# Ledger of designs, part 37: peptides against a protein of PDB entry 6FBK

Target 1, 90 residues: chain A of PDB entry 6FBK
Amino acid sequence: EDTGVRVELAEEDHGRKSTIALRLWVEDPKKLKGKPKDNGAIEFTFDLEKETPDEVAQEMIESGFFHESDVKIVAKSIRDRVALIQWRRE

## One batch from the design tools (peptide; made by RFdiffusion4, then SolubleMPNN)

Design b2_p18_2_s4 (from b2_p18_2, 5 letters changed)
Fold by OpenDDE base, seed 4:
Structure b2_p18_2_s4 (fold): chain B 90 residues (1-90), chain A 18 residues (1-18)
Amino acid sequence: as target 1 above (90 residues)
Amino acid sequence: MVKKIVTEKRTFTVTDKP
């Protein structure tokens, strides 16, 4: 399903590194229960081997980017993109 | 000014939407 949150690669992925750069932003704010304070894109690194989407999503919420009730939506958006990236690497 | 949030694990940098 459409989470209203978009996640894209912030750099080219050559499949060589376990760490990738991602960019996350809200496309449809109506999908979220809270209102994000920032109207930009959040750029961050993600370790494909050591980190999980849920952990990073929680980290974003603790940092004040999203409402705590939206953790699963944010996590799913990250997970979907990560899964796609991993699929392309296989 | 670019907004940055630094955690123990990473830095979150807020930029303009693509």
Scores: peptide ipSAE 0.783, ipTM 0.944, DockQ to the pose 0.884
Fold by OpenDDE base, seed 5:
Structure b2_p18_2_s4 (fold): chain B 90 residues (1-90), chain A 18 residues (1-18)
Amino acid sequence: as target 1 above (90 residues)
Amino acid sequence: MVKKIVTEKRTFTVTDKP
């Protein structure tokens, strides 16, 4: 499903460590219920073993990047990218 | 433009879209 939110690797993944750098930005704001505070790309680390997309999405909400009504769509965008990265590591 | 938001767990860095 197209969330309108894009998530990509912010660094090359060598598959050696559990922590990766991601970059997240809004491609289609119409898919979101709220208006994002920023119109840039958000870079952040993500631990594939210890963290969940929902938790990180919630942190982004609490930091004011997105409206709380969009937490699930943000989490989904992260989850989908993380799953793809994990599949590529197999 | 660069903006940094620091939480207890990580730092979010906002940059221009690719």
Scores: peptide ipSAE 0.788, ipTM 0.947, DockQ to the pose 0.959
Fold by OpenDDE base, seed 3:
Structure b2_p18_2_s4 (fold): chain B 90 residues (1-90), chain A 18 residues (1-18)
Amino acid sequence: as target 1 above (90 residues)
Amino acid sequence: MVKKIVTEKRTFTVTDKP
C-alpha cells in the first residue's frame, strides 16, 4: 500500500555495514491522519541488525515529527524500504 | 534551515525535500 511517506537511501549502500543512512519525507499528506509540522526530509541512521521500523517511527513521533496516530504509517514506510534494501543485498 | 533533533538513539537532521 502507498503510505504517502517516502523513504530512500541517503547514502550509497555497498552491503557491508549493518548501519545505513535513510531519508524520509511526506509525498502525500492526505494519507496521514495528522499534519506534520515540518515539510522537510528527515535524515537518520538505521541499524539493519539491531533496530526495528516501529522503534524508529516511535522516536519520530516522540520528537514531534508526526502525529501519534500515524506511527504505523511511518513504520510501514521504513519497513518497506528496509526490506527492499535487504533484498538488493542478496 | 537545517534542523537537528537528538535522541538517545540517534540524530534526526531535517533538510529540504529532494
Scores: peptide ipSAE 0.790, ipTM 0.947, DockQ to the pose 0.929
Fold by OpenDDE base, seed 1:
Formats: structure tokens, C-alpha cells, sequence
Structure b2_p18_2_s4 (fold): chain B 90 residues (1-90), chain A 18 residues (1-18)
């Protein structure tokens, strides 16, 4: 499913550390119910072992990046990318 | 443009879209 939210690695992944740097941005705002405050790419770290996409997405909501109604779509976008990264490491 | 939001767990850095 196309969430309209894109997530990519912000740095090269050598598969050595559990923590990775990600970059997230909205490609298709029509897919979101709310309107993001900023029109940019959000860079952040993500611990593959300790953190969940849902919790990080909620953190973004609480920080004011997205409307609460879009927490699940943001979480899904992170989850999808994280899954790809994990599969690539194996 | 760089904007930083600091939470208890991490820092979010906003930059231009790729």
C-alpha cells in the first residue's frame, strides 16, 4: 500500500549497529487526513531492537509533525522501511 | 532550512526534501 509517506536511510547501513538513521517525508499529502506543519524531510534515529514504529510515530505526533489521525499511516511507512532494512541485513 | 525538535528519546531534524 502506498501511504504517501516515504522513509529512506539517511546514511549507509553496514548492518553492524542496531541503531540506524532514517529520513521521512510526505510525498502525497492527499493520503493524509491532516496537514503536516512542515514541508520537509525529518531525520531521526531508530533502534531496530528496542523501538517500534508505532511508538516513534506517536512521538512525531506529540512533537507536532503530524495530526493524530495520521499516526497509523506514519507508523506503517516506518514499519515498511524497517522491514526492508532488516531483510537486507539477513 | 534546519529545524530541530528534541524529545526525551531523540532529536528530530527537519531539512529540505530530497
Amino acid sequence: as target 1 above (90 residues)
Amino acid sequence: MVKKIVTEKRTFTVTDKP
Scores: peptide ipSAE 0.790, ipTM 0.948, DockQ to the pose 0.941

Design b2_p18_3_s2 (from b2_p18_3, 7 letters changed)
Fold by OpenDDE base, seed 4:
Structure b2_p18_3_s2 (fold): chain B 90 residues (1-90), chain A 18 residues (1-18)
Amino acid sequence: as target 1 above (90 residues)
Amino acid sequence: EVRYVKTERRTFIVTPKP
């Protein structure tokens, strides 16, 4: 599913650390229910062992990056990328 | 200009849209 939100690695992943750097941005704002802040990109760390996409998405909502109605679509975008990264590590 | 948004758990580095 195309969420309209893109998430990519912000650093090279050598598969050794549990923490990775991600970069997130809105590619298609029409896919979102609310109006997000018009940012070019948001970079952040993510702990593959301890954190969940839903928790990080909630932080972004609380920080004002996205409308509360879009928490699930943001979480899905992060989840999908994290899954790909984990699969590549196996 | 790049800005930083800090939460209890992390720091978000925000790059402005061109």
Scores: peptide ipSAE 0.791, ipTM 0.950, DockQ to the pose 0.716
Fold by OpenDDE base, seed 2:
Structure b2_p18_3_s2 (fold): chain B 90 residues (1-90), chain A 18 residues (1-18)
Amino acid sequence: as target 1 above (90 residues)
Amino acid sequence: EVRYVKTERRTFIVTPKP
C-alpha cells in the first residue's frame, strides 16, 4: 500500500553494520490524516537490530513532525523500507 | 537551512522543503 510517505537510504548500505541512515519525506500529503509539518526531508539513523519502526514513528510524533493519527502510516513506511533493506542483505 | 531535532534516542536532521 502506498502510504504517501517515502523512505529511502540516505547512504549506501554495504550490509556491514546494523545502523543505517534513512531519509523520510511526505510525497503525497493527502494520504495522511493529519497535517504534517512542512519539512522537505527528515534524515535519521536506524538500528536494524535494536529499534522498531513504531518507536521511531512515535518519536517523530512527539517531535511534532506528524499528527498522532498518522503514527501507524509513518511506522509502516519505515517498516516497509527496513524490510526491503533486510531482504536485500540476505 | 538544515535544522536538528534531538530526542533521547537520536537526532533528526531536517532539510527545508525545496
Scores: peptide ipSAE 0.792, ipTM 0.950, DockQ to the pose 0.782
Fold by OpenDDE base, seed 1:
Structure b2_p18_3_s2 (fold): chain B 90 residues (1-90), chain A 18 residues (1-18)
Amino acid sequence: as target 1 above (90 residues)
Amino acid sequence: EVRYVKTERRTFIVTPKP
């Protein structure tokens, strides 16, 4: 599913650390229910062992990056990228 | 200009749209 939100690695992943750096941005704002802030990209760390995409998405909503109605679509975008990274680490 | 948004869990580094 195309969420309209894109998430990529912000740094090279050598598969050694439990934390990774991610970069997130809106590729298609029409896919979102609310109007997000006009940001080029949001970079942040994510702990693969301790954190969840839903928690990070909620933090972004509380920080004003996205409307509360879009928390699940943002979480899904992060989850999909994290899953891909985990699979590549096998 | 890069902006920093801090929460109790992390810091978000925000790059403005060109």
Scores: peptide ipSAE 0.791, ipTM 0.950, DockQ to the pose 0.740
Fold by OpenDDE base, seed 3:
Structure b2_p18_3_s2 (fold): chain B 90 residues (1-90), chain A 18 residues (1-18)
Amino acid sequence: as target 1 above (90 residues)
Amino acid sequence: EVRYVKTERRTFIVTPKP
């Protein structure tokens, strides 16, 4: 599913650390219910073992990056990328 | 310009649109 939100690795993943750097940005704002803050990209760390996409998405909402109605779509975009990264590691 | 948004759990590095 295309969420309109892109998430990529912000650094090369050597598969040795549980913490990775991600970069997130809006590719298609029309797929979001609310109008997101005008940001080019948001970079952040993510602990593959301790954190969840939903938690990070909620933090982004609370920080004003997205409307609360888009928390799930943001979480999904992060989850999908994280899954791909984990699959590559295996 | 790059901005930093800090939460209890992490710091978000925000870059402007091209």
Scores: peptide ipSAE 0.791, ipTM 0.950, DockQ to the pose 0.788

Design b2_p18_3_s3 (from b2_p18_3, 7 letters changed)
Fold by OpenDDE base, seed 1:
Structure b2_p18_3_s3 (fold): chain B 90 residues (1-90), chain A 18 residues (1-18)
Amino acid sequence: as target 1 above (90 residues)
Amino acid sequence: MEKLVETERRTFRVTPKP
């Protein structure tokens, strides 16, 4: 499902380490309940073995990137991309 | 210019849109 938030690999994934670099940005702000600050692209690391999309999404809300009402949609965006990356590694 | 936002667990690097 289209969340209006795009998440892509920020670097090439060779499938050798559990940590990956991701880039996230708002593609369609109308899909969000709150008004994002539209900071641009956000790059960050994600540990496939230790972390969850919900935790990272919460960190982004606390940092002021998104409104609290959009935590689930942001988490879903990250989750969907992470799933694709893991499937490609198999 | 990029901006760094530090949290307890990680660093977010923000690249402003043109």
Scores: peptide ipSAE 0.762, ipTM 0.938, DockQ to the pose 0.750
Fold by OpenDDE base, seed 3:
Structure b2_p18_3_s3 (fold): chain B 90 residues (1-90), chain A 18 residues (1-18)
Amino acid sequence: as target 1 above (90 residues)
Amino acid sequence: MEKLVETERRTFRVTPKP
């Protein structure tokens, strides 16, 4: 599903660390219910073993990056990318 | 210019889109 939010690795993944660096940005704001801030690209770490996409998405909402109504779409975007990364590690 | 947003669990580094 095209969430309108793009998430990619911000660093090369060698599959050795549980923590990865991700970069997130809005590609199609029309897919979001709320109007996002013009934040550009957001870079952050994500622990593949300890953290969840929902938690990180909620943090971004609370930080004012997105409207609360878009927490699930943001979480899905992160989840989908994380899943791909994990699959590539197998 | 790069901007840092701190939360209790992590740091978000914001790079403005040109």
Scores: peptide ipSAE 0.762, ipTM 0.938, DockQ to the pose 0.792
Fold by OpenDDE base, seed 5:
Structure b2_p18_3_s3 (fold): chain B 90 residues (1-90), chain A 18 residues (1-18)
Amino acid sequence: as target 1 above (90 residues)
Amino acid sequence: MEKLVETERRTFRVTPKP
């Protein structure tokens, strides 16, 4: 599913630590239910072992980056990228 | 210029669109 939100590694992943740096941005705002506070690309750390995409997405909502109605689509975007990264580490 | 948005859990670094 195309969420309209892109999430990529912000740094090379050598698979040596549980914390990774991610970059997130809106590619297709039409896919979002609300209007995002489109400030540009957002970089942040994510702990592959301790954190969940839903929690981080909620944190972004509370920070005003996205509308609350889009928490799940943002979480999915993060989840899909995180899963891909984890699969590559195997 | 980048903006830093701080939460209790992390820092979000926002890079504005060019």
Scores: peptide ipSAE 0.762, ipTM 0.938, DockQ to the pose 0.749
Fold by OpenDDE base, seed 4:
Structure b2_p18_3_s3 (fold): chain B 90 residues (1-90), chain A 18 residues (1-18)
Amino acid sequence: as target 1 above (90 residues)
Amino acid sequence: MEKLVETERRTFRVTPKP
Protein backbone atom coordinates (compact mmCIF):
# COMPACT_ATOMS: atom_id res chain seq x y z
CA GLU B 1 0.00 0.00 0.00
CA ASP B 2 1.18 3.51 -0.88
CA THR B 3 1.28 5.50 2.36
CA GLY B 4 2.52 8.68 0.74
CA VAL B 5 5.54 8.51 3.04
CA ARG B 6 8.80 7.25 1.59
CA VAL B 7 11.52 5.51 3.59
CA GLU B 8 14.93 4.54 2.23
CA LEU B 9 18.33 3.48 3.52
CA ALA B 10 20.51 6.50 4.21
CA GLU B 11 23.67 4.37 4.03
CA GLU B 12 24.81 1.06 2.61
CA ASP B 13 23.64 -1.97 4.55
CA HIS B 14 26.23 -4.74 4.74
CA GLY B 15 23.99 -6.82 6.99
CA ARG B 16 26.47 -6.86 9.86
CA LYS B 17 25.06 -4.29 12.29
CA SER B 18 21.69 -4.30 14.00
CA THR B 19 21.54 -0.52 13.63
CA ILE B 20 20.76 1.05 10.26
CA ALA B 21 20.35 4.62 9.02
CA LEU B 22 17.03 5.55 7.41
CA ARG B 23 15.79 8.59 5.52
CA LEU B 24 12.10 9.48 5.55
CA TRP B 25 10.09 12.14 3.71
CA VAL B 26 6.56 12.92 2.55
CA GLU B 27 6.08 12.08 -1.10
CA ASP B 28 2.31 12.57 -1.29
CA PRO B 29 0.85 14.76 1.49
CA LYS B 30 -2.68 14.00 0.24
CA LYS B 31 -2.35 10.54 1.77
CA LEU B 32 -1.98 12.01 5.26
CA LYS B 33 -4.93 13.00 7.45
CA GLY B 34 -3.22 16.00 8.97
CA LYS B 35 -0.86 18.56 7.52
CA PRO B 36 2.73 17.54 8.26
CA LYS B 37 5.39 20.09 9.09
CA ASP B 38 7.03 19.01 5.83
CA ASN B 39 10.58 19.70 6.92
CA GLY B 40 12.06 17.75 4.05
CA ALA B 41 14.11 14.60 4.53
CA ILE B 42 14.44 13.21 8.05
CA GLU B 43 17.39 10.94 8.77
CA PHE B 44 17.61 8.73 11.85
CA THR B 45 19.03 5.46 13.16
CA PHE B 46 16.93 2.35 13.76
CA ASP B 47 17.89 -0.73 15.77
CA LEU B 48 16.48 -3.80 14.03
CA GLU B 49 16.69 -5.87 17.20
CA LYS B 50 15.53 -3.48 19.91
CA GLU B 51 13.17 -0.93 18.36
CA THR B 52 9.77 -0.91 16.66
CA PRO B 53 8.38 1.29 13.87
CA ASP B 54 5.54 2.39 16.15
CA GLU B 55 7.95 3.68 18.78
CA VAL B 56 9.88 5.73 16.25
CA ALA B 57 6.67 7.08 14.72
CA GLN B 58 5.54 8.19 18.18
CA GLU B 59 8.83 10.00 18.67
CA MET B 60 8.31 11.83 15.39
CA ILE B 61 4.82 12.91 16.45
CA GLU B 62 6.11 14.15 19.78
CA SER B 63 8.83 16.06 17.94
CA GLY B 64 6.22 17.76 15.78
CA PHE B 65 7.05 16.19 12.43
CA PHE B 66 3.57 14.78 11.89
CA HIS B 67 0.05 15.16 13.22
CA GLU B 68 -1.00 12.62 15.86
CA SER B 69 -3.67 11.26 13.51
CA ASP B 70 -0.94 10.04 11.15
CA VAL B 71 1.13 8.01 13.61
CA LYS B 72 -0.08 4.70 12.19
CA ILE B 73 0.62 5.58 8.56
CA VAL B 74 4.12 6.75 9.49
CA ALA B 75 4.74 3.58 11.48
CA LYS B 76 3.54 1.47 8.55
CA SER B 77 5.93 3.25 6.18
CA ILE B 78 8.87 2.49 8.44
CA ARG B 79 7.71 -1.08 9.05
CA ASP B 80 7.38 -1.84 5.35
CA ARG B 81 10.91 -0.65 4.60
CA VAL B 82 12.40 -2.39 7.63
CA ALA B 83 10.74 -5.65 6.59
CA LEU B 84 12.29 -5.41 3.12
CA ILE B 85 15.71 -4.77 4.63
CA GLN B 86 15.39 -7.73 7.00
CA TRP B 87 14.23 -10.04 4.21
CA ARG B 88 17.15 -8.95 2.04
CA ARG B 89 19.56 -9.82 4.83
CA GLU B 90 18.39 -13.45 4.73
CA MET A 1 20.38 24.39 6.29
CA GLU A 2 20.55 21.13 8.25
CA LYS A 3 18.60 21.02 11.50
CA LEU A 4 18.90 18.60 14.42
CA VAL A 5 15.95 17.54 16.52
CA GLU A 6 16.96 15.58 19.59
CA THR A 7 14.89 13.24 21.72
CA GLU A 8 15.84 11.03 24.64
CA ARG A 9 16.21 8.07 22.29
CA ARG A 10 17.73 9.53 19.14
CA THR A 11 18.61 12.50 16.99
CA PHE A 12 16.64 13.37 13.87
CA ARG A 13 18.68 15.13 11.21
CA VAL A 14 16.48 17.26 8.97
CA THR A 15 17.61 18.29 5.51
CA PRO A 16 15.19 20.92 4.17
CA LYS A 17 13.87 20.44 0.68
CA PRO A 18 14.75 23.11 -1.91
Scores: peptide ipSAE 0.762, ipTM 0.938, DockQ to the pose 0.745

Design b2_p18_3_s4 (from b2_p18_3, 6 letters changed)
Fold by OpenDDE base, seed 4:
Structure b2_p18_3_s4 (fold): chain B 90 residues (1-90), chain A 18 residues (1-18)
Amino acid sequence: as target 1 above (90 residues)
Amino acid sequence: MVKEVKTEKRTFTVTPKP
């Protein structure tokens, strides 16, 4: 599914640490229900062992990056990328 | 200009579009 939100590694993943750096930005705003602030690319850390995509998405909503109606689409975007990273580590 | 948004759990670093 094309969420309109793109998430990629912000740094090379050597598969050694549980924490990774991610970069997230809106590629197609029409896929979102609300209008994002669209301040640019957002870089953040994510702990593969302790955190969930939904929790991080909630933080982004609370921080004003996205409308609350788009929390699930943002979470899905993060989840899908995290899954790919985890699968690649095997 | 790069901006930071800090929460109790992490820091979000925002790089503005060119």
Scores: peptide ipSAE 0.755, ipTM 0.934, DockQ to the pose 0.751
Fold by OpenDDE base, seed 3:
Structure b2_p18_3_s4 (fold): chain B 90 residues (1-90), chain A 18 residues (1-18)
Amino acid sequence: as target 1 above (90 residues)
Amino acid sequence: MVKEVKTEKRTFTVTPKP
């Protein structure tokens, strides 16, 4: 489903490392319950083996990027992209 | 300009939209 949040690779993935760089931004703010600051694209690392989308989403909430009510939306956006990356590695 | 937000586990780099 369309979460309104876009997540893409911030670097080329050669499938060799467990850590990847991601870029996240709001594409459709209407899909969010709260009103994001919309500062721009957020880049961050993600460990495919040790971290979860929920954890990273929670960090973003605590950092003030999104409203707490949107944690699941953000987490889903990350999860969906991570799944695609993992499937492409196979 | 580019803004960095650091947590205990990672750094979020924000690139402001033009």
Scores: peptide ipSAE 0.755, ipTM 0.934, DockQ to the pose 0.753
Fold by OpenDDE base, seed 5:
Structure b2_p18_3_s4 (fold): chain B 90 residues (1-90), chain A 18 residues (1-18)
Amino acid sequence: as target 1 above (90 residues)
Amino acid sequence: MVKEVKTEKRTFTVTPKP
């Protein structure tokens, strides 16, 4: 599903550690319910073993990057990328 | 200008779009 939010690896994944660096940005703001600040690309770490996309998405909401109504779409974007990364590690 | 936003768990680094 096209969420309008793009998430990519911010670094090369060697599959050696649980922590990865991600980069997230709004590709199509029309897909979002609220108006994002759209400050640009947001880079952050994500622990594949300890953290969940929903938790990180909530942190982004609390930090003011996105509207509360878009927490699930942001979480989905992260989840989809994380799943792909995990599949590639198999 | 790169901006950092810190939470209890992590740091979000924002790279402004052109």
Scores: peptide ipSAE 0.755, ipTM 0.934, DockQ to the pose 0.756
Fold by OpenDDE base, seed 1:
Structure b2_p18_3_s4 (fold): chain B 90 residues (1-90), chain A 18 residues (1-18)
Amino acid sequence: as target 1 above (90 residues)
Amino acid sequence: MVKEVKTEKRTFTVTPKP
């Protein structure tokens, strides 16, 4: 599914650590229910073992990056990328 | 210009959109 939100690795992943660096940005704002801030690309760390996409997405909402109505679509975008990264590591 | 937003758990680093 095209969420309109892109998430990619911000750095090379050697598969050694549980923590990875991600980059997230809005590619198609029409897919979002609310109007996000035109911030640009957001980089952040994500612990594959300890954290969940839903919690990180909620942090972004609370920080004002996205409207609360879009928490699920943001979380899905993160989840989809994380899954790909985990599959690549195996 | 790079902007940082800090939460209790992490820092979000924002790079400006071209």
Scores: peptide ipSAE 0.754, ipTM 0.934, DockQ to the pose 0.771

Design b2_p18_4_s1 (from b2_p18_4, 5 letters changed)
Fold by OpenDDE base, seed 4:
Formats: C-alpha cells, sequence, structure tokens
Structure b2_p18_4_s1 (fold): chain B 90 residues (1-90), chain A 18 residues (1-18)
C-alpha cells in the first residue's frame, strides 16, 4: 500500500546486528492529514529485536513531526520497510 | 522512558551522502 511516506536504510545492512539506521521522509504529503514541515528526512535507529514500528511512530508524533491522526500511516511505512529488511536477511 | 533521538536531515545534507 502506498502511504505517501518513504522509509529506507540510512546505512548498508550487512545483516550482522539487530540495530539499523533508517531514514523517513514524506514523498506525497497529500496522503497525510498533517502538513509537511520540509523536504528533508528524519533519521533514527531501529532495533529489529526490541522495538516495534508502532512505538517508533508514536515517538515521532510525540516529537512533533506528525499529527496524531497520522501515527498509523507512519507506523505502516516503517513496518513495511522493516519487514522487507528482515526478509532479505533470511 | 528515555526520549528517542531523531536527526533531521536537510536535502543538501542527504545529497552529500550520495
Amino acid sequence: as target 1 above (90 residues)
Amino acid sequence: RKKRTFKVMSLEELEKRL
């Protein structure tokens, strides 16, 4: 599903550690209820073993990056990328 | 809980990483 939010690896993944660096940006702001703040990206670490996309998305909302109503859209975008990364590691 | 660190990257900064 096209969420209008992009998430990718901010570093090369060698599949050796559980923590990865991710980068998130809004590709199509029309798909979000909230307004984009800029054309940049948000980088953060994600522990594949300990953290969940929902928790990280909520933390982004708490940090003021997105409106509360967009938490599930952000979470889905992270989840989809994380799932793909985990698949490639198998 | 400890607040997560988020780094805001500008387009210019992202280009420099390419």
Scores: peptide ipSAE 0.567, ipTM 0.853, DockQ to the pose 0.754
Fold by OpenDDE base, seed 1:
Structure b2_p18_4_s1 (fold): chain B 90 residues (1-90), chain A 18 residues (1-18)
Amino acid sequence: as target 1 above (90 residues)
Amino acid sequence: RKKRTFKVMSLEELEKRL
């Protein structure tokens, strides 16, 4: 399902680190309930072993990037990308 | 809890990195 939020690797993944750099931005703001404050991209690190997409999404809300009503759609976007990265690592 | 670092990039900045 297209969330309207895109998440990509901000660096090349060689599958050796437990942490990865991700980049997140809104492609279709109409799919969000709230209005994000920026139209750019957000870069952040994600620990594949210790962190969850829900936690990171919540932290983005707390930082003011998204409305609280959009936490799940943001989390899903992160989750879907992280899953793909983990699957590629086999 | 330690505050997570978020780096905000403009679209222009992103295009220059491509």
Scores: peptide ipSAE 0.597, ipTM 0.870, DockQ to the pose 0.822; fails the geometry check
Fold by OpenDDE base, seed 3:
Structure b2_p18_4_s1 (fold): chain B 90 residues (1-90), chain A 18 residues (1-18)
Amino acid sequence: as target 1 above (90 residues)
Amino acid sequence: RKKRTFKVMSLEELEKRL
């Protein structure tokens, strides 16, 4: 499903580290219930072994990037990208 | 819990990385 939120690698992944740099931004704001305050891309690190998309999404909400009603949309976007990265590593 | 670092990138900053 197209969440309207895009997540990409912010660096080349050689499959050597458990941590990766991700970049997240809104492509289609109509898919969100709230209005995001920022229209730029958010870069952050993600530990493939220790962290979950839901936790990171919640932290983005707490930081004020998204409305609380959109936490699951954001989390799904991160999860989908992380899954693709994991599959490519296999 | 340690506060996560979020770096907001402008379009200009993104273009510099291309």
Scores: peptide ipSAE 0.597, ipTM 0.870, DockQ to the pose 0.727
Fold by OpenDDE base, seed 5:
Structure b2_p18_4_s1 (fold): chain B 90 residues (1-90), chain A 18 residues (1-18)
Amino acid sequence: as target 1 above (90 residues)
Amino acid sequence: RKKRTFKVMSLEELEKRL
C-alpha cells in the first residue's frame, strides 16, 4: 500500500552496522489526514536493533513534522522500508 | 527519553549530494 510517505536510505548500507541513515519525505500529501508543513526531507538515524518505526514516528509528531492523526501511516512507511532493508541483509 | 535529532534537508541540498 502506498502511504504517500517515502523513506529511503540516506547512505550506503553494507549490512554491518545496526544503525542506518534514513531520509523521509511526503510524496503525496493527499494520503495524510494532516497537512505537512515542510516540503523537505527529514534525515535521521535508525537503530535496527533498539528502535521501532512507531517510536520514531511518534517522535516526529512531537517534533511537529506531522499531525498526531498520521502517526500510524508515518510509522508504516518507516516499517515498510526497514523491512526491505532487513530482507536484503538476509 | 533521549531527544532524537531530525535534520531537514532542502531539495537543493539533496541535489548537491547526488
Scores: peptide ipSAE 0.598, ipTM 0.870, DockQ to the pose 0.760

Design b2_p18_4_s3 (from b2_p18_4 with K2E E16K E17R K18L)
Fold by OpenDDE base, seed 2:
Structure b2_p18_4_s3 (fold): chain B 90 residues (1-90), chain A 18 residues (1-18)
Amino acid sequence: as target 1 above (90 residues)
Amino acid sequence: KEKREFKVMSLEELEKRL
């Protein structure tokens, strides 16, 4: 499902590190229940071994980037991209 | 817990990196 939130690698992935740099931004704000505070992109580090999309999404909410009602949408966006990255590493 | 670091990038900055 298209969440309206896009997540991409912010760096080239050589498949060596468990930590990757991701970039997240809203492509279609109409798919979000809340209104994001920014229209830019959010870059962050994600540890493929230690962290979960839900945790990161929750931290984004706590930081005020998204409304709490959109936590699952944000988490799904991260999850979907992370899954693709992991599959490509195999 | 320690707060996660988030870097906010403007559209202008994004365009420069394309």
Scores: peptide ipSAE 0.610, ipTM 0.878, DockQ to the pose 0.802
Fold by OpenDDE base, seed 3:
Structure b2_p18_4_s3 (fold): chain B 90 residues (1-90), chain A 18 residues (1-18)
Amino acid sequence: as target 1 above (90 residues)
Amino acid sequence: KEKREFKVMSLEELEKRL
């Protein structure tokens, strides 16, 4: 499902480390319930072994990037990209 | 709880990385 939120690798992944750099931005704000700030793109690190998309999404809410009602949409966007990265590593 | 670091990038900054 198209969440309207896009997540991509911010660096080339050689599959050597558990931490990756991700870039997240809103492509279609109509998919979100709240009104997100126009922050361009948000870059962050993600530990594939220790962290979860839900936790990171919640931290984005707490930081004020998204409304609390959109936490699951943001989390799904991160999860979908992380899954693709994991599948490519296998 | 330690606050996560988020780097906000403008379109201009993104274009410089292409």
Scores: peptide ipSAE 0.610, ipTM 0.878, DockQ to the pose 0.705
Fold by OpenDDE base, seed 1:
Structure b2_p18_4_s3 (fold): chain B 90 residues (1-90), chain A 18 residues (1-18)
Amino acid sequence: as target 1 above (90 residues)
Amino acid sequence: KEKREFKVMSLEELEKRL
């Protein structure tokens, strides 16, 4: 399902590190309950072994990037991308 | 709790990196 939030690799993944760099931005703000403050992108690192999409999404809310009511849609966007990256690593 | 580092980039900056 299209969340309206896009997540991509911010760097080339060679499958050797447990930590990856991700880039997240809103493609369709109408799918969010709140209104994000920026129309740009957010880059961050994600530890594939130690962190969860829900935790990172919550931290984005705490930082003021998204409304509290949108934590799950943001988390889903991160989760879906992370899953694809992990699958490509086999 | 340690605050996570987030780097905010404008659309213009993103286009320059492509």
Scores: peptide ipSAE 0.607, ipTM 0.875, DockQ to the pose 0.777
Fold by OpenDDE base, seed 4:
Structure b2_p18_4_s3 (fold): chain B 90 residues (1-90), chain A 18 residues (1-18)
Amino acid sequence: as target 1 above (90 residues)
Amino acid sequence: KEKREFKVMSLEELEKRL
C-alpha cells in the first residue's frame, strides 16, 4: 500500500552490520491525517536486530515530525523498507 | 528515556550528497 511516505537507504548496505542508515520523507502529504512539518528528509539509524518500526515511528512523533494519528502509517513505511532490506540480505 | 537522534536534511544538502 502507498503510504505517501518514502523510506530509502541513506548509505550502501553491504549486509555486514545490523545497523543501517535510513532516510524518510513525505512524498504525498494527502495520505496523512495530520499535517507533517515541511522537511526535506529525516535521516536516522535503525538496528535491524534490536529496534522496531513502531518504536521508531513513535519517537518521530515525540520529536514533532508527525501527528500522533499518523504513527501507524509512518511505522508501515519503515517496516516495508526494512522488510525489503532484510529480504535482499538473504 | 534517551531521545533518538534525527538529522533533518534539506534538499540542498541532499543534492550535495549525490
Scores: peptide ipSAE 0.611, ipTM 0.878, DockQ to the pose 0.733

